# Peptides against a protein of PDB entry 3B8E, part 196

Target 1, 230 residues: chain A of PDB entry 3B8E
Amino acid sequence: PFLIFIIANIPLPLGTVTILCIDLGTDMVPAISLAYEQAESDIMKRQPRNPKTDKLVNEQLISMAYGQIGMIQALGGFFTYFVILAENGFLPIHLLGLRVNWDDRWINDVEDSYGQQWTYEQRKIVEFTCHTPFFVTIVVVQWADLVICKTRRNSVFQQGMKNKILIFGLFEETALAAFLSYCPGMGVALRMYPLKPTWWFCAFPYSLLIFVYDEVRKLIIRRRPGGWVE

## One batch from the design tools (peptide; made by RFdiffusion4, then SolubleMPNN)

Design b1_p26_7_s4 (from b1_p26_7, 14 letters changed)
Fold by OpenDDE base, seed 3:
Structure b1_p26_7_s4 (fold): chain B 230 residues (1-230), chain A 26 residues (1-26)
Amino acid sequence: as target 1 above (230 residues)
Amino acid sequence: EKEREKLKKEEEEKKKEEEKKRKEAE
């Protein structure tokens, strides 16, 4: 999100405080919960890792985490961002290069795609209105990411949902997301304006896409060991 | 929607107070 904000010079899609809430709030408990996950049924059939040749974090893991799943998360967040701005009169093409004028407090006549003038205050309300849906989109996609991270080869249906700490993590991140989205004063404190409940459902297709994609990937790995997908 | 309108009003009031403090400092 922040890289596209810099490169495209668009209004800030996700606030720095909301990023910190993701990294420290919604991601921490789920990530710790994976340490309590049951081993895959076939783990003892695998050869031990060679610590000199086999990296813990390899190019495949980076490609999966940042390249595939992280890109789908970012696309989901940006989709909600562009829809909200378009509903408020700012088409995606008009947002390119707009950041400088958007963030200027002295410019109170920034025009939208329809010639409507926006004060600095009105622009910041729209910006902060985007932060909450973007955040919630990430959380909803993280449900799928956490579930798929339980295993490397086995289906989630084979592994099951026996990790109570992981289940607690899913409820915790959801409760935190609901608290940050709907608690009075969070708009002033965190620059997160209240979310329409319908926007929670806008993230579900992306969560489902990640889940289906990873289950298909794992199915291919099980059927064709040593393939390019492993 | 009512909560968004309330937050908008609170932000507008806070800015009016900041603008008032700025005018009092000039």
Scores: peptide ipSAE 0.009, ipTM 0.344, DockQ to the pose 0.055
Fold by OpenDDE base, seed 2:
Structure b1_p26_7_s4 (fold): chain B 230 residues (1-230), chain A 26 residues (1-26)
Amino acid sequence: as target 1 above (230 residues)
Amino acid sequence: EKEREKLKKEEEEKKKEEEKKRKEAE
């Protein structure tokens, strides 16, 4: 998120405080929950691979897969951001380079894509209105990510949803997202304004995309053991 | 509005300090 903000010079899609809430609040409990996941049934049945060559390749591939999932997650957040700004009159193309004028407190006549002038206060309201949906989008995408992280090769349907701690983690992060989104005073404290319930649905296509991506990846790994995807 | 006036004063002071530093460096 922050790199795209710098490169594209767009209004800040996600506040620093909100990023910290993601890193500390939503990622910690799920990560702990994964530590209690039952060993993958196929891992225990595999013959010992060559420990020197296969560890390095596996670590690189895991890192690449998580990097790809993280990119899809970021794309989901940015999609929600661009949709909200477009609904408020700012088309994605118009946002390019707009940051300088957007963040200037003295410019009260920033034009949107339709020629409407926006005061600094109005711009900050719409910016902070984007923070909550971006955060919620990340949480909803993390539902899929957490579920897929249960296994390296087995389908989620094969391993099942037996980890009660993981299920609890999913509810906890969702409850945290709801709390941060709807609790009075979060707009002042965290610059997270209340989210319309409709924005929760903007994340679902990306959650589904991650889920499908990982199931396809795992399917390829099962069909082509020792391939570049493994 | 009070916060705007405060920030305006801080920016004007900062510009005056930068202009003073430029004049001292010439």
Scores: peptide ipSAE 0.000, ipTM 0.180, DockQ to the pose 0.027
Fold by OpenDDE base, seed 1:
Structure b1_p26_7_s4 (fold): chain B 230 residues (1-230), chain A 26 residues (1-26)
Amino acid sequence: as target 1 above (230 residues)
Amino acid sequence: EKEREKLKKEEEEKKKEEEKKRKEAE
């Protein structure tokens, strides 16, 4: 998100406080919950790794976890951001380079894509209105990410949802997202304005995409052991 | 896995070289 904000010079899609809420609030409990996931049925049949030669995390796992999934998460967040701004009269193409004028307090006549003028205060309300949906989009996409991370090779349908702590983590992050989105005073305290219920659905296609992508990846690995995807 | 196999092979070669040096020192 922040890299695209710099490169495209668009209004800030995700505030610093919202980033901290993701990192500290929604990431920790799910990550801990994965430590209690049941091992894959074949993992205990493998020889113990050599701690001197066998890297715990290989480059493929890093590339998958931070590269591919992270890009899909970012795309989901930006999709939600662009939908909200478009509903408020700012088309995606009009947002390019707009940040300088958007953040200028002395410019009160910034035009949208339809020629409507926006005051600084109105622009900041719309900007902060994007923070909560972006956050919620990340949480909804994290549901799929957390579920797919249960296994490396087996389908989620083969492994099942046996980890009650993981299920609790999904409820906790969702409850936190709902609290931050709808609790009175969050707009003042965290610059997180109330979310329209419809904006929760903007993330679902990307959550489904991650899930389908990972299931297809795992299917390829199972059919072609030692292939380029493993 | 290829990198693990490479590192494992290098470690096995190093062990064989150390064992050879031990036998030549005896």
Scores: peptide ipSAE 0.000, ipTM 0.143, DockQ to the pose 0.004
Fold by OpenDDE base, seed 4:
Structure b1_p26_7_s4 (fold): chain B 230 residues (1-230), chain A 26 residues (1-26)
Amino acid sequence: as target 1 above (230 residues)
Amino acid sequence: EKEREKLKKEEEEKKKEEEKKRKEAE
């Protein structure tokens, strides 16, 4: 998110405080839950890793973690961001380069894509209105990410949902997201304005996309051992 | 993973060859 904010010079899609809420709140319990995941059935059949030849973190793991899944997560968040801004009169093309004028408190006549002028306060309300649904979108996408991280090669249907702590982590993450989205005072404290319940569903296609993508990837790995996706 | 499997096979073959040479030297 922050890299696109800099490169595209768009209004800030996700605040620093909301990023901290993701890192410390929503990611911690799910990450701990993975420590209690049952061993994958195919991993148990593998020979021990050779510390001299086998890297723990290799280019494939980096590519999967940061390149593929992280990109889909970001796309989900940005989709929600662009939809909300478009509903408020700011089309995606118009947002490019707008940051400088958007963040200037002395400019009160920033035009939207329809020629409507926006005051600084109005712009900041819309910006902060985007933070909550972007955050919730990340949480909903993290459901799929957490589930796919259970296994490297096996389908979720093969490994199953036996980890009760994982299930608890999903509920906790969701409850935290709901709390941050609807608790009074979060608009002042975190610049997270209340979310319309309908916006929770905007992320579901991306969660499904991650899930389907990973299941297809795992299916390819099972059918073509030693392929480029492994 | 394919490269790792290749390296493991090469290491196993090398170990078998070293074990064979050891048995021939006894």
Scores: peptide ipSAE 0.000, ipTM 0.151, DockQ to the pose 0.004

Design b1_p26_8_s1 (from b1_p26_8, 15 letters changed)
Fold by OpenDDE base, seed 1:
Structure b1_p26_8_s1 (fold): chain B 230 residues (1-230), chain A 26 residues (1-26)
Amino acid sequence: as target 1 above (230 residues)
Amino acid sequence: SEERKKEEEEKKEEEKKLEEKLKRLK
């Protein structure tokens, strides 16, 4: 995700504090869930025929899958960011290269895609307005990720949501998202302005995309064991 | 100057209006 900001030179949709809250809050729960699932899967693992090679391959495959899910998650966040900025007059094409002027306190006449001039303060309000929806998008996509992670090879529909830890993790992430989005003072402390419930739905297409992607991936793995998509 | 204070207050009011507008768009 950060590479897109560096390459595109767009305004940052996430502050450093928000990133830290994501890393500490949302990444820990998946990691714990994964640790428990790994423990459950390791208990169920028939002795690998070759423990060293099979472990390395499986770790690489898992790492690639998480990397891909992380990219889809970032795309979801960026989509929400671009929608919010477009609703405020900044089309995605206009945002390219705008960061330098956007972050300049002395430039108070940055034009949007419609020729409206934006003060530095107005621009920063719009930027900070993106933080909460971006974070919420990440959390909603993480719901899909957590559900997906539960099943390495089987469909989510086959194993069901029996893991209480996974359910607890989903509630914790949602509670954290609600706290950061609606707690008084978070706008000042974290630059996260309160979000309308409607913005939670902007992430659902991406959550669905992740579900479809994972089900397709698992289907391919089941049909072609040892294929490139593993 | 009193004019600068007025301009800063007007800017703050415009920011508040924009924040409210953004809250309505949210």
Scores: peptide ipSAE 0.018, ipTM 0.479, DockQ to the pose 0.107; fails the geometry check
Fold by OpenDDE base, seed 2:
Structure b1_p26_8_s1 (fold): chain B 230 residues (1-230), chain A 26 residues (1-26)
Amino acid sequence: as target 1 above (230 residues)
Amino acid sequence: SEERKKEEEEKKEEEKKLEEKLKRLK
Protein backbone atom coordinates (compact mmCIF):
# COMPACT_ATOMS: atom_id res chain seq x y z
CA PRO B 1 0.00 0.00 0.00
CA PHE B 2 2.66 2.56 0.92
CA LEU B 3 4.55 1.84 -2.29
CA ILE B 4 1.65 3.23 -4.33
CA PHE B 5 2.01 6.57 -2.60
CA ILE B 6 5.78 6.59 -2.96
CA ILE B 7 5.28 6.00 -6.69
CA ALA B 8 2.85 8.93 -6.71
CA ASN B 9 5.72 11.21 -5.53
CA ILE B 10 3.67 12.94 -2.85
CA PRO B 11 5.14 14.54 0.28
CA LEU B 12 5.97 11.88 2.87
CA PRO B 13 3.12 11.33 5.33
CA LEU B 14 5.39 9.67 7.90
CA GLY B 15 8.94 10.14 9.01
CA THR B 16 11.30 7.19 9.17
CA VAL B 17 11.38 7.30 12.97
CA THR B 18 7.59 7.31 13.14
CA ILE B 19 7.47 4.26 10.86
CA LEU B 20 9.90 2.49 13.17
CA CYS B 21 7.75 3.41 16.16
CA ILE B 22 4.75 1.84 14.42
CA ASP B 23 6.67 -1.31 13.56
CA LEU B 24 8.30 -1.80 16.95
CA GLY B 25 5.72 -0.27 19.25
CA THR B 26 2.30 -1.08 17.85
CA ASP B 27 2.79 -4.43 16.10
CA MET B 28 4.47 -6.25 18.98
CA VAL B 29 1.53 -6.22 21.37
CA PRO B 30 -0.93 -7.45 18.73
CA ALA B 31 1.44 -10.28 17.86
CA ILE B 32 1.68 -11.28 21.52
CA SER B 33 -2.09 -11.04 21.87
CA LEU B 34 -2.53 -13.35 18.88
CA ALA B 35 -0.07 -15.86 20.34
CA TYR B 36 -2.18 -16.09 23.51
CA GLU B 37 -5.52 -16.37 21.74
CA GLN B 38 -7.88 -18.82 23.29
CA ALA B 39 -8.44 -21.67 20.87
CA GLU B 40 -11.51 -20.91 18.83
CA SER B 41 -14.27 -23.39 19.57
CA ASP B 42 -15.03 -23.99 15.90
CA ILE B 43 -11.39 -24.76 15.07
CA MET B 44 -11.32 -27.40 17.80
CA LYS B 45 -14.59 -28.93 16.59
CA ARG B 46 -13.50 -28.99 12.94
CA GLN B 47 -12.94 -32.47 11.60
CA PRO B 48 -9.38 -33.01 10.44
CA ARG B 49 -9.21 -32.34 6.73
CA ASN B 50 -6.15 -33.22 4.69
CA PRO B 51 -3.64 -31.65 7.08
CA LYS B 52 -1.01 -30.67 4.50
CA THR B 53 -3.18 -28.92 1.92
CA ASP B 54 -5.63 -27.35 4.33
CA LYS B 55 -2.91 -25.86 6.52
CA LEU B 56 -1.23 -24.19 3.55
CA VAL B 57 -4.51 -22.86 2.17
CA ASN B 58 -5.48 -21.59 5.59
CA GLU B 59 -2.17 -19.79 6.07
CA GLN B 60 -2.52 -18.15 2.66
CA LEU B 61 -6.08 -17.05 3.39
CA ILE B 62 -5.07 -15.62 6.77
CA SER B 63 -2.19 -13.76 5.13
CA MET B 64 -4.54 -12.37 2.49
CA ALA B 65 -7.08 -11.25 5.09
CA TYR B 66 -4.40 -9.48 7.13
CA GLY B 67 -3.09 -7.93 3.94
CA GLN B 68 -6.55 -6.54 3.17
CA ILE B 69 -6.95 -5.18 6.69
CA GLY B 70 -3.50 -3.64 6.44
CA MET B 71 -4.52 -1.97 3.19
CA ILE B 72 -7.63 -0.47 4.80
CA GLN B 73 -5.46 0.68 7.70
CA ALA B 74 -3.06 2.40 5.32
CA LEU B 75 -5.95 4.04 3.48
CA GLY B 76 -7.16 5.43 6.80
CA GLY B 77 -3.76 6.96 7.48
CA PHE B 78 -3.54 8.46 4.02
CA PHE B 79 -7.05 9.83 4.29
CA THR B 80 -6.03 11.71 7.42
CA TYR B 81 -2.89 12.92 5.63
CA PHE B 82 -4.86 14.23 2.66
CA VAL B 83 -7.41 15.93 4.93
CA ILE B 84 -4.68 17.79 6.82
CA LEU B 85 -2.92 18.86 3.64
CA ALA B 86 -6.20 19.95 2.07
CA GLU B 87 -6.99 22.04 5.16
CA ASN B 88 -3.60 23.69 4.69
CA GLY B 89 -4.27 24.46 1.03
CA PHE B 90 -2.86 21.38 -0.72
CA LEU B 91 -5.53 19.40 -2.56
CA PRO B 92 -4.72 15.72 -3.29
CA ILE B 93 -4.41 16.26 -7.03
CA HIS B 94 -1.90 19.06 -6.49
CA LEU B 95 0.27 16.80 -4.31
CA LEU B 96 0.88 14.38 -7.19
CA GLY B 97 4.49 14.81 -8.28
CA LEU B 98 5.03 17.67 -5.82
CA ARG B 99 7.54 15.79 -3.64
CA VAL B 100 10.57 16.85 -5.67
CA ASN B 101 9.84 20.53 -5.17
CA TRP B 102 8.46 19.93 -1.67
CA ASP B 103 11.69 18.44 -0.41
CA ASP B 104 13.92 21.01 -2.14
CA ARG B 105 15.08 23.37 0.59
CA TRP B 106 16.22 25.91 -1.99
CA ILE B 107 12.70 26.35 -3.37
CA ASN B 108 10.82 28.70 -1.06
CA ASP B 109 7.91 29.52 -3.34
CA VAL B 110 6.08 26.21 -3.77
CA GLU B 111 2.50 27.11 -4.54
CA ASP B 112 -0.49 25.42 -2.97
CA SER B 113 -3.80 24.78 -4.71
CA TYR B 114 -4.83 28.39 -4.03
CA GLY B 115 -1.63 30.08 -5.23
CA GLN B 116 -0.19 30.65 -1.75
CA GLN B 117 3.58 30.35 -1.67
CA TRP B 118 5.12 28.09 0.94
CA THR B 119 8.68 28.32 2.20
CA TYR B 120 10.66 25.17 2.88
CA GLU B 121 10.23 25.62 6.63
CA GLN B 122 6.48 26.09 6.31
CA ARG B 123 6.22 22.96 4.14
CA LYS B 124 8.19 20.91 6.64
CA ILE B 125 5.99 22.12 9.49
CA VAL B 126 2.85 20.99 7.66
CA GLU B 127 4.52 17.70 6.71
CA PHE B 128 5.47 17.05 10.33
CA THR B 129 1.97 18.05 11.37
CA CYS B 130 0.79 15.04 9.33
CA HIS B 131 3.04 12.54 11.13
CA THR B 132 1.18 12.48 14.45
CA PRO B 133 -2.33 12.25 12.97
CA PHE B 134 -1.22 9.49 10.63
CA PHE B 135 0.23 7.53 13.54
CA VAL B 136 -2.85 8.10 15.68
CA THR B 137 -5.05 7.01 12.79
CA ILE B 138 -3.09 3.77 12.53
CA VAL B 139 -3.52 3.14 16.27
CA VAL B 140 -7.25 3.85 16.21
CA VAL B 141 -7.71 1.54 13.23
CA GLN B 142 -5.65 -1.08 15.05
CA TRP B 143 -8.22 -1.04 17.86
CA ALA B 144 -10.68 -2.62 15.47
CA ASP B 145 -8.00 -4.87 13.99
CA LEU B 146 -6.98 -6.23 17.39
CA VAL B 147 -10.58 -6.94 18.31
CA ILE B 148 -11.32 -8.76 15.05
CA CYS B 149 -8.07 -10.76 15.14
CA LYS B 150 -9.27 -12.46 18.31
CA THR B 151 -11.41 -14.82 16.26
CA ARG B 152 -11.16 -16.33 12.79
CA ARG B 153 -14.76 -17.37 12.26
CA ASN B 154 -16.79 -16.43 15.31
CA SER B 155 -18.20 -12.95 15.74
CA VAL B 156 -16.58 -10.72 18.33
CA PHE B 157 -19.99 -10.56 19.96
CA GLN B 158 -20.01 -14.35 20.35
CA GLN B 159 -16.48 -14.70 21.70
CA GLY B 160 -16.57 -11.62 23.93
CA MET B 161 -13.71 -9.51 25.28
CA LYS B 162 -12.23 -12.13 27.62
CA ASN B 163 -8.62 -11.86 26.45
CA LYS B 164 -6.93 -9.68 29.06
CA ILE B 165 -3.80 -9.46 26.90
CA LEU B 166 -5.84 -7.98 24.05
CA ILE B 167 -7.37 -5.41 26.38
CA PHE B 168 -3.95 -4.56 27.73
CA GLY B 169 -2.62 -4.19 24.17
CA LEU B 170 -5.38 -1.73 23.32
CA PHE B 171 -4.52 0.39 26.35
CA GLU B 172 -0.80 0.21 25.63
CA GLU B 173 -1.21 1.34 22.02
CA THR B 174 -3.49 4.16 23.11
CA ALA B 175 -1.04 5.23 25.80
CA LEU B 176 1.82 5.14 23.29
CA ALA B 177 -0.18 7.23 20.85
CA ALA B 178 -0.99 9.74 23.58
CA PHE B 179 2.64 9.84 24.71
CA LEU B 180 4.00 10.40 21.20
CA SER B 181 1.30 12.97 20.44
CA TYR B 182 1.44 15.09 23.59
CA CYS B 183 4.75 14.52 25.38
CA PRO B 184 6.97 17.61 25.25
CA GLY B 185 9.92 17.26 22.89
CA MET B 186 8.31 14.73 20.53
CA GLY B 187 8.12 17.39 17.84
CA VAL B 188 11.90 17.70 17.94
CA ALA B 189 12.81 14.10 18.71
CA LEU B 190 10.35 12.27 16.47
CA ARG B 191 8.99 15.07 14.26
CA MET B 192 5.58 14.43 15.80
CA TYR B 193 3.84 17.66 16.67
CA PRO B 194 1.01 17.80 19.23
CA LEU B 195 -2.30 16.64 17.85
CA LYS B 196 -5.66 18.28 18.38
CA PRO B 197 -8.10 15.83 20.01
CA THR B 198 -10.43 16.15 17.01
CA TRP B 199 -8.02 14.14 14.85
CA TRP B 200 -8.55 11.05 16.99
CA PHE B 201 -12.06 10.94 15.61
CA CYS B 202 -10.92 11.14 11.98
CA ALA B 203 -9.91 7.47 12.11
CA PHE B 204 -13.18 6.18 13.60
CA PRO B 205 -14.93 5.67 10.24
CA TYR B 206 -12.06 3.43 9.13
CA SER B 207 -12.09 1.50 12.39
CA LEU B 208 -15.78 0.94 11.87
CA LEU B 209 -15.15 -0.08 8.25
CA ILE B 210 -12.62 -2.71 9.31
CA PHE B 211 -14.98 -3.98 11.99
CA VAL B 212 -17.87 -4.27 9.54
CA TYR B 213 -15.61 -5.82 6.91
CA ASP B 214 -14.41 -8.51 9.29
CA GLU B 215 -17.88 -9.29 10.63
CA VAL B 216 -19.17 -9.62 7.06
CA ARG B 217 -16.19 -11.80 6.15
CA LYS B 218 -16.80 -14.04 9.16
CA LEU B 219 -20.49 -14.21 8.33
CA ILE B 220 -19.66 -15.34 4.78
CA ILE B 221 -17.23 -17.97 6.13
CA ARG B 222 -19.92 -19.30 8.47
CA ARG B 223 -22.49 -19.47 5.68
CA ARG B 224 -20.15 -20.84 3.01
CA PRO B 225 -17.54 -23.04 4.68
CA GLY B 226 -14.67 -23.84 2.35
CA GLY B 227 -15.10 -20.72 0.21
CA TRP B 228 -12.19 -18.59 -1.02
CA VAL B 229 -12.95 -15.97 1.66
CA GLU B 230 -12.00 -18.39 4.45
CA SER A 1 25.35 24.46 -6.43
CA GLU A 2 27.63 21.74 -5.06
CA GLU A 3 26.01 21.87 -1.62
CA ARG A 4 22.61 21.62 -3.27
CA LYS A 5 23.70 18.53 -5.22
CA LYS A 6 25.07 16.88 -2.07
CA GLU A 7 21.86 17.58 -0.19
CA GLU A 8 19.81 16.19 -3.08
CA GLU A 9 21.91 13.02 -3.06
CA GLU A 10 21.53 12.64 0.72
CA LYS A 11 17.78 13.09 0.38
CA LYS A 12 17.64 10.47 -2.37
CA GLU A 13 19.50 8.05 -0.11
CA GLU A 14 17.11 8.77 2.76
CA GLU A 15 14.19 8.22 0.39
CA LYS A 16 15.61 4.85 -0.69
CA LYS A 17 16.06 3.83 2.95
CA LEU A 18 12.49 4.87 3.63
CA GLU A 19 11.23 2.86 0.65
CA GLU A 20 13.07 -0.20 1.92
CA LYS A 21 11.55 0.23 5.37
CA LEU A 22 8.09 0.68 3.90
CA LYS A 23 8.57 -2.51 1.86
CA ARG A 24 9.29 -4.35 5.10
CA LEU A 25 6.15 -3.02 6.75
CA LYS A 26 3.74 -3.51 3.86
Scores: peptide ipSAE 0.000, ipTM 0.279, DockQ to the pose 0.023
Fold by OpenDDE base, seed 5:
Structure b1_p26_8_s1 (fold): chain B 230 residues (1-230), chain A 26 residues (1-26)
Amino acid sequence: as target 1 above (230 residues)
Amino acid sequence: SEERKKEEEEKKEEEKKLEEKLKRLK
């Protein structure tokens, strides 16, 4: 995902603080909840037929699935980023290659897509305005990710939401996102400016995409046990 | 000031290191 940022040479969508909040604040409790997922999940129930070969293959397949989900998650974040910048006058095409001039504090006449000139301070305000929505988008997409991780083969609708630790993790990450988005002083302290409530919904299409992806994957696994998609 | 430049460079280096770590995770 961050390769896109480097390759496209666009303004930075996430700051250091937002990254740390994701890794330490958002991902920790969900990861613990998945590790302690009870016997309802088929993730741990399936004894490998051949412990040496089947364990390694299963770990690789899980890693690929998480990698694909992570890619969808990143796409959701970038979508929110591009929408906010477009609302502020910077169309996605105009952002390509703009980073060098964007990050230069001595250039105070960077033009937007409509010919408006932006000072360095104005550009940094717009950049930091993207940090909170990107973080919130990650959290909202993680709701779907955490829910689908409850089982490998069964539909999420069949498995239900019985893991109290997972539910707590979802609440915690949402509360953290709300705190960082709306608490006074977060813009100055953490460079996370207040988020419009409408931006919480920007991630919903991507959360839906993750659910559809996982349900299709699980459907394929159920129809073809032992396939490469398992 | 030269101090602000140094602090901005240090922050950019930290951001780059964190981006590299994230690239390994995602």
Scores: peptide ipSAE 0.005, ipTM 0.279, DockQ to the pose 0.021
Fold by OpenDDE base, seed 3:
Structure b1_p26_8_s1 (fold): chain B 230 residues (1-230), chain A 26 residues (1-26)
Amino acid sequence: as target 1 above (230 residues)
Amino acid sequence: SEERKKEEEEKKEEEKKLEEKLKRLK
């Protein structure tokens, strides 16, 4: 996500605090899940299969899965960002290269796609209005990831502890999203304005897309064991 | 001073209208 903002020079759709919360939340849950997988695999692998090759393949598969999921999460967040800005008069094409003028406090007449002039304060309100929906979109997409992770593994008992940690991490992220969205003063402190409940539903198409993508991926793996998608 | 106050009041009213529009779009 952050790389697209640097490359496109668009207004910052996600605050530094929300980026840190996503990076900490989204990276910690996978890292903990990986650490428990390695610990459980080391308990189950009593027999001397080459532990270096199997660990490398599992780390690559997990890294690819998280990389793909992270890209879809980013796309969902960016879509929400572009919808909000378009509803406020800024079409996606007009946002390209606008960051320099957008962040300039001395420019109070930045024109939108319809020729309306926006003050620095008005622009920052619209920017901060994007932060909460972007974060909520990521959290709702992570719910789909959790469901996907539950359906991948055959062992109900090993899933139990990992599912508790994943559920706890997801609950923590959801509680954080609710706190940042609805707690009084968070708009001033963290530049996150309160979100209407309707914006939670805007993320569901992306969660469904991830679910469909993973089911299609699983179907391909089941039909072609040992294929490029493994 | 009066023009600046009027511009600040218009800015506050536009900010309130934008917040209300954002509250309605929400």
Scores: peptide ipSAE 0.017, ipTM 0.430, DockQ to the pose 0.126; fails the geometry check

Design b1_p26_8_s2 (from b1_p26_8, 14 letters changed)
Fold by OpenDDE base, seed 1:
Structure b1_p26_8_s2 (fold): chain B 230 residues (1-230), chain A 26 residues (1-26)
Amino acid sequence: as target 1 above (230 residues)
Amino acid sequence: KEEEEKKEKEEKEKEEELKKKLEKLK
């Protein structure tokens, strides 16, 4: 995510503190879930024919899969960000390169895509309004990720939701998202304003997309073992 | 001074309208 902001020079939808809360709170649960799944998988693994090569290949495949999921998560967050800014008059194309002027406190006449002038304070309110939806989008997308992570090769429907750890992780992330979104003072402390429940639904298409993507990926892997999608 | 106060008032009204719009988006 942060790399796209550097490349596009767009206003930052997430503060550093919010990013740290994501990294410490939401990324930890997937990592724990993965560590448990890896431990369960290692218990169920018949001795790999070549432990060094098969482990390296599997680690690379896992790393690529998580890299892809992380990109889709970022795209989901960015979509929510661009929707909010577009609803406030800033089209995505207009946001490109705008960061310098956006962050300048002395420029109080930054024009939107419709020629409306925005003060620094107004711009920062809109920017901060993106933080919570972006975070919630990440969490909702991570629900799909956690469900996906639980199944390396099998469909989610084949393994079922029997892992209590996964359910606990989903609950913990949701509770953290609710806490950060609705707890008094989070608007000042984290620049996260409270959301309407409607914004939780904005991320569902992306969660579904990730779910479909992973099921398709797993289907391809099952049909073509050793293909480029592994 | 009156034009500056009028501008500040219009900016504050725009901020309040924006806050209300953002609360409606929230």
Scores: peptide ipSAE 0.027, ipTM 0.581, DockQ to the pose 0.145; fails the geometry check
Fold by OpenDDE base, seed 2:
Structure b1_p26_8_s2 (fold): chain B 230 residues (1-230), chain A 26 residues (1-26)
Amino acid sequence: as target 1 above (230 residues)
Amino acid sequence: KEEEEKKEKEEKEKEEELKKKLEKLK
């Protein structure tokens, strides 16, 4: 995700503190899921595949799958960012390379895609308006990850414990998102402005995309056991 | 204005420190 901001030289969609909160929070659900998928793989590997090579391959494949899910999450956040900026007059193409002028306090006449001039203060308000929706988008996408993680396990007994930990993690992230989004003073402290409820719905297409992606992945694994998607 | 400039300089410095910490975690 960060590499895209650096490469595209776009205005920052998230404050660095919010980014750290995302990185710390969003890594928990994947890490928990990885730990359980490793435990499930160790149970399933009781059949005589060469245990060293197959363990390494499966760990790499799991890591790649979570890397792909994390990439889709990031794309969801970026989409929400680009939608908000487009609604405020900044089209995605116009944002490319704009960061230098965007972050310059002395430039108070940054033009949007429609020729409207934006003061530094106005630009920063729009930037900060993106922080909370981006975070909320990540949390809503993680709801899909929870559902995916629930559907992976064959054992009902192992599902119960995983579901409790995942539900708790998601509740914590959702509670954090609600706190950061609606608690008075978060706009000043974390530069997270309160969200309209409509922005929670903007993430649902990406949650659906992740769900479809995982179902397609599962279908490919079922059809090609031992493939690079596993 | 000076307090806002100071806060924003401190935020930029924190941002750069966070970027450096993130680069060290990669």
Scores: peptide ipSAE 0.000, ipTM 0.290, DockQ to the pose 0.021; fails the geometry check
Fold by OpenDDE base, seed 3:
Structure b1_p26_8_s2 (fold): chain B 230 residues (1-230), chain A 26 residues (1-26)
Amino acid sequence: as target 1 above (230 residues)
Amino acid sequence: KEEEEKKEKEEKEKEEELKKKLEKLK
């Protein structure tokens, strides 16, 4: 998310605190799952045939899986952001390079794609209206990732503790999303306005797309073991 | 004056429509 914001010079799609919460949540769940996987591998006394190469391959596979998941999450969030801004008169093409004028408090006549002038306060209200739906979209996409991760690993015993930690991490992120969306004063403190329950459902098509994409990927891996999609 | 009042009325109507859209997005 943050890289596209810098490269495209668009208005801020997500609050800095919310970005930090996503990055911390998204990085901690992998790190904890990796730490438990190493601890379980040590308990199971399987002599690693080559502990350096097997660790490097596992770290690369995990890094690549999380990199792909993170990109899909970012795309989902940005889609929601562009939909909300388009509904408020700002087409995606018009947002490119607009950041400098958007963030300027002295410019009260920023035109939208239809020639409507927007004050600084009006622009900031629309920007902050995007933060909560963006975050909720990421959380709902992470639910799909949980289901995907649960279905990939055949070992029911290794899944037990990892699934509890992953479920706990997603519960924490969902509780945080609910708190940020519905707690009084969060609109002022974190610039996150309360969201209609309907926006939780707007992320479901994206979660379904990710689920279908992963099932297709799994189907390709099952049909071609050792292919470039591993 | 009538064009300024018309612009101010259109801005208020747009602000109310934006508030209603924001309340409909809420």
Scores: peptide ipSAE 0.017, ipTM 0.455, DockQ to the pose 0.146; fails the geometry check
Fold by OpenDDE base, seed 5:
Structure b1_p26_8_s2 (fold): chain B 230 residues (1-230), chain A 26 residues (1-26)
Amino acid sequence: as target 1 above (230 residues)
Amino acid sequence: KEEEEKKEKEEKEKEEELKKKLEKLK
């Protein structure tokens, strides 16, 4: 995600704190899922025909799946960012290359897509307005990931422990999102302004997209065992 | 100085209006 902001030279939609909250909160669910999939592979007494190769292949497959999901999450966050900026007069095309002038505190006449001039402080208010919705979008998109993880394995007992940890991770990230979004003073301390409940629903199309993506992926794996999509 | 203070006041008022608009978009 951060590399896309550098490459596109667009205003930064995420603060350092929100990035840290994403990395610590959101990467914990994949890490826990990976750790439990390893533990399940070790508990499933099917003598791995080749324990070293099968473990490495499974780790790569899981890593690729989480990488792809992470890309969809980033796209969801970027969509929310572009919607908010467009509603404030900055169309996506106009944001390309704008970062240099956007971040310059001495330039107070940055024009939007409609010719309105924006001061540095006005621009920063709009930028910081994107931080909370972007974070919330990622959290809501991760709800789909957690639902997907629940449907992967038929073992009710193993699903129970994974499901508890995934539910805990989901609750933690959602509680953190609610705290950062609605706690008084977060707008000043963390530059995370309060968000209307409607923006929680803006991410639902992306959650659905992840769900459809994983079902399609599972369908492809079932139809072509040993394919490159595995 | 009075024109600069007036411009600075108008900019602060525009920032507050923008904050209110952003709160309405939120």
Scores: peptide ipSAE 0.044, ipTM 0.634, DockQ to the pose 0.132; fails the geometry check

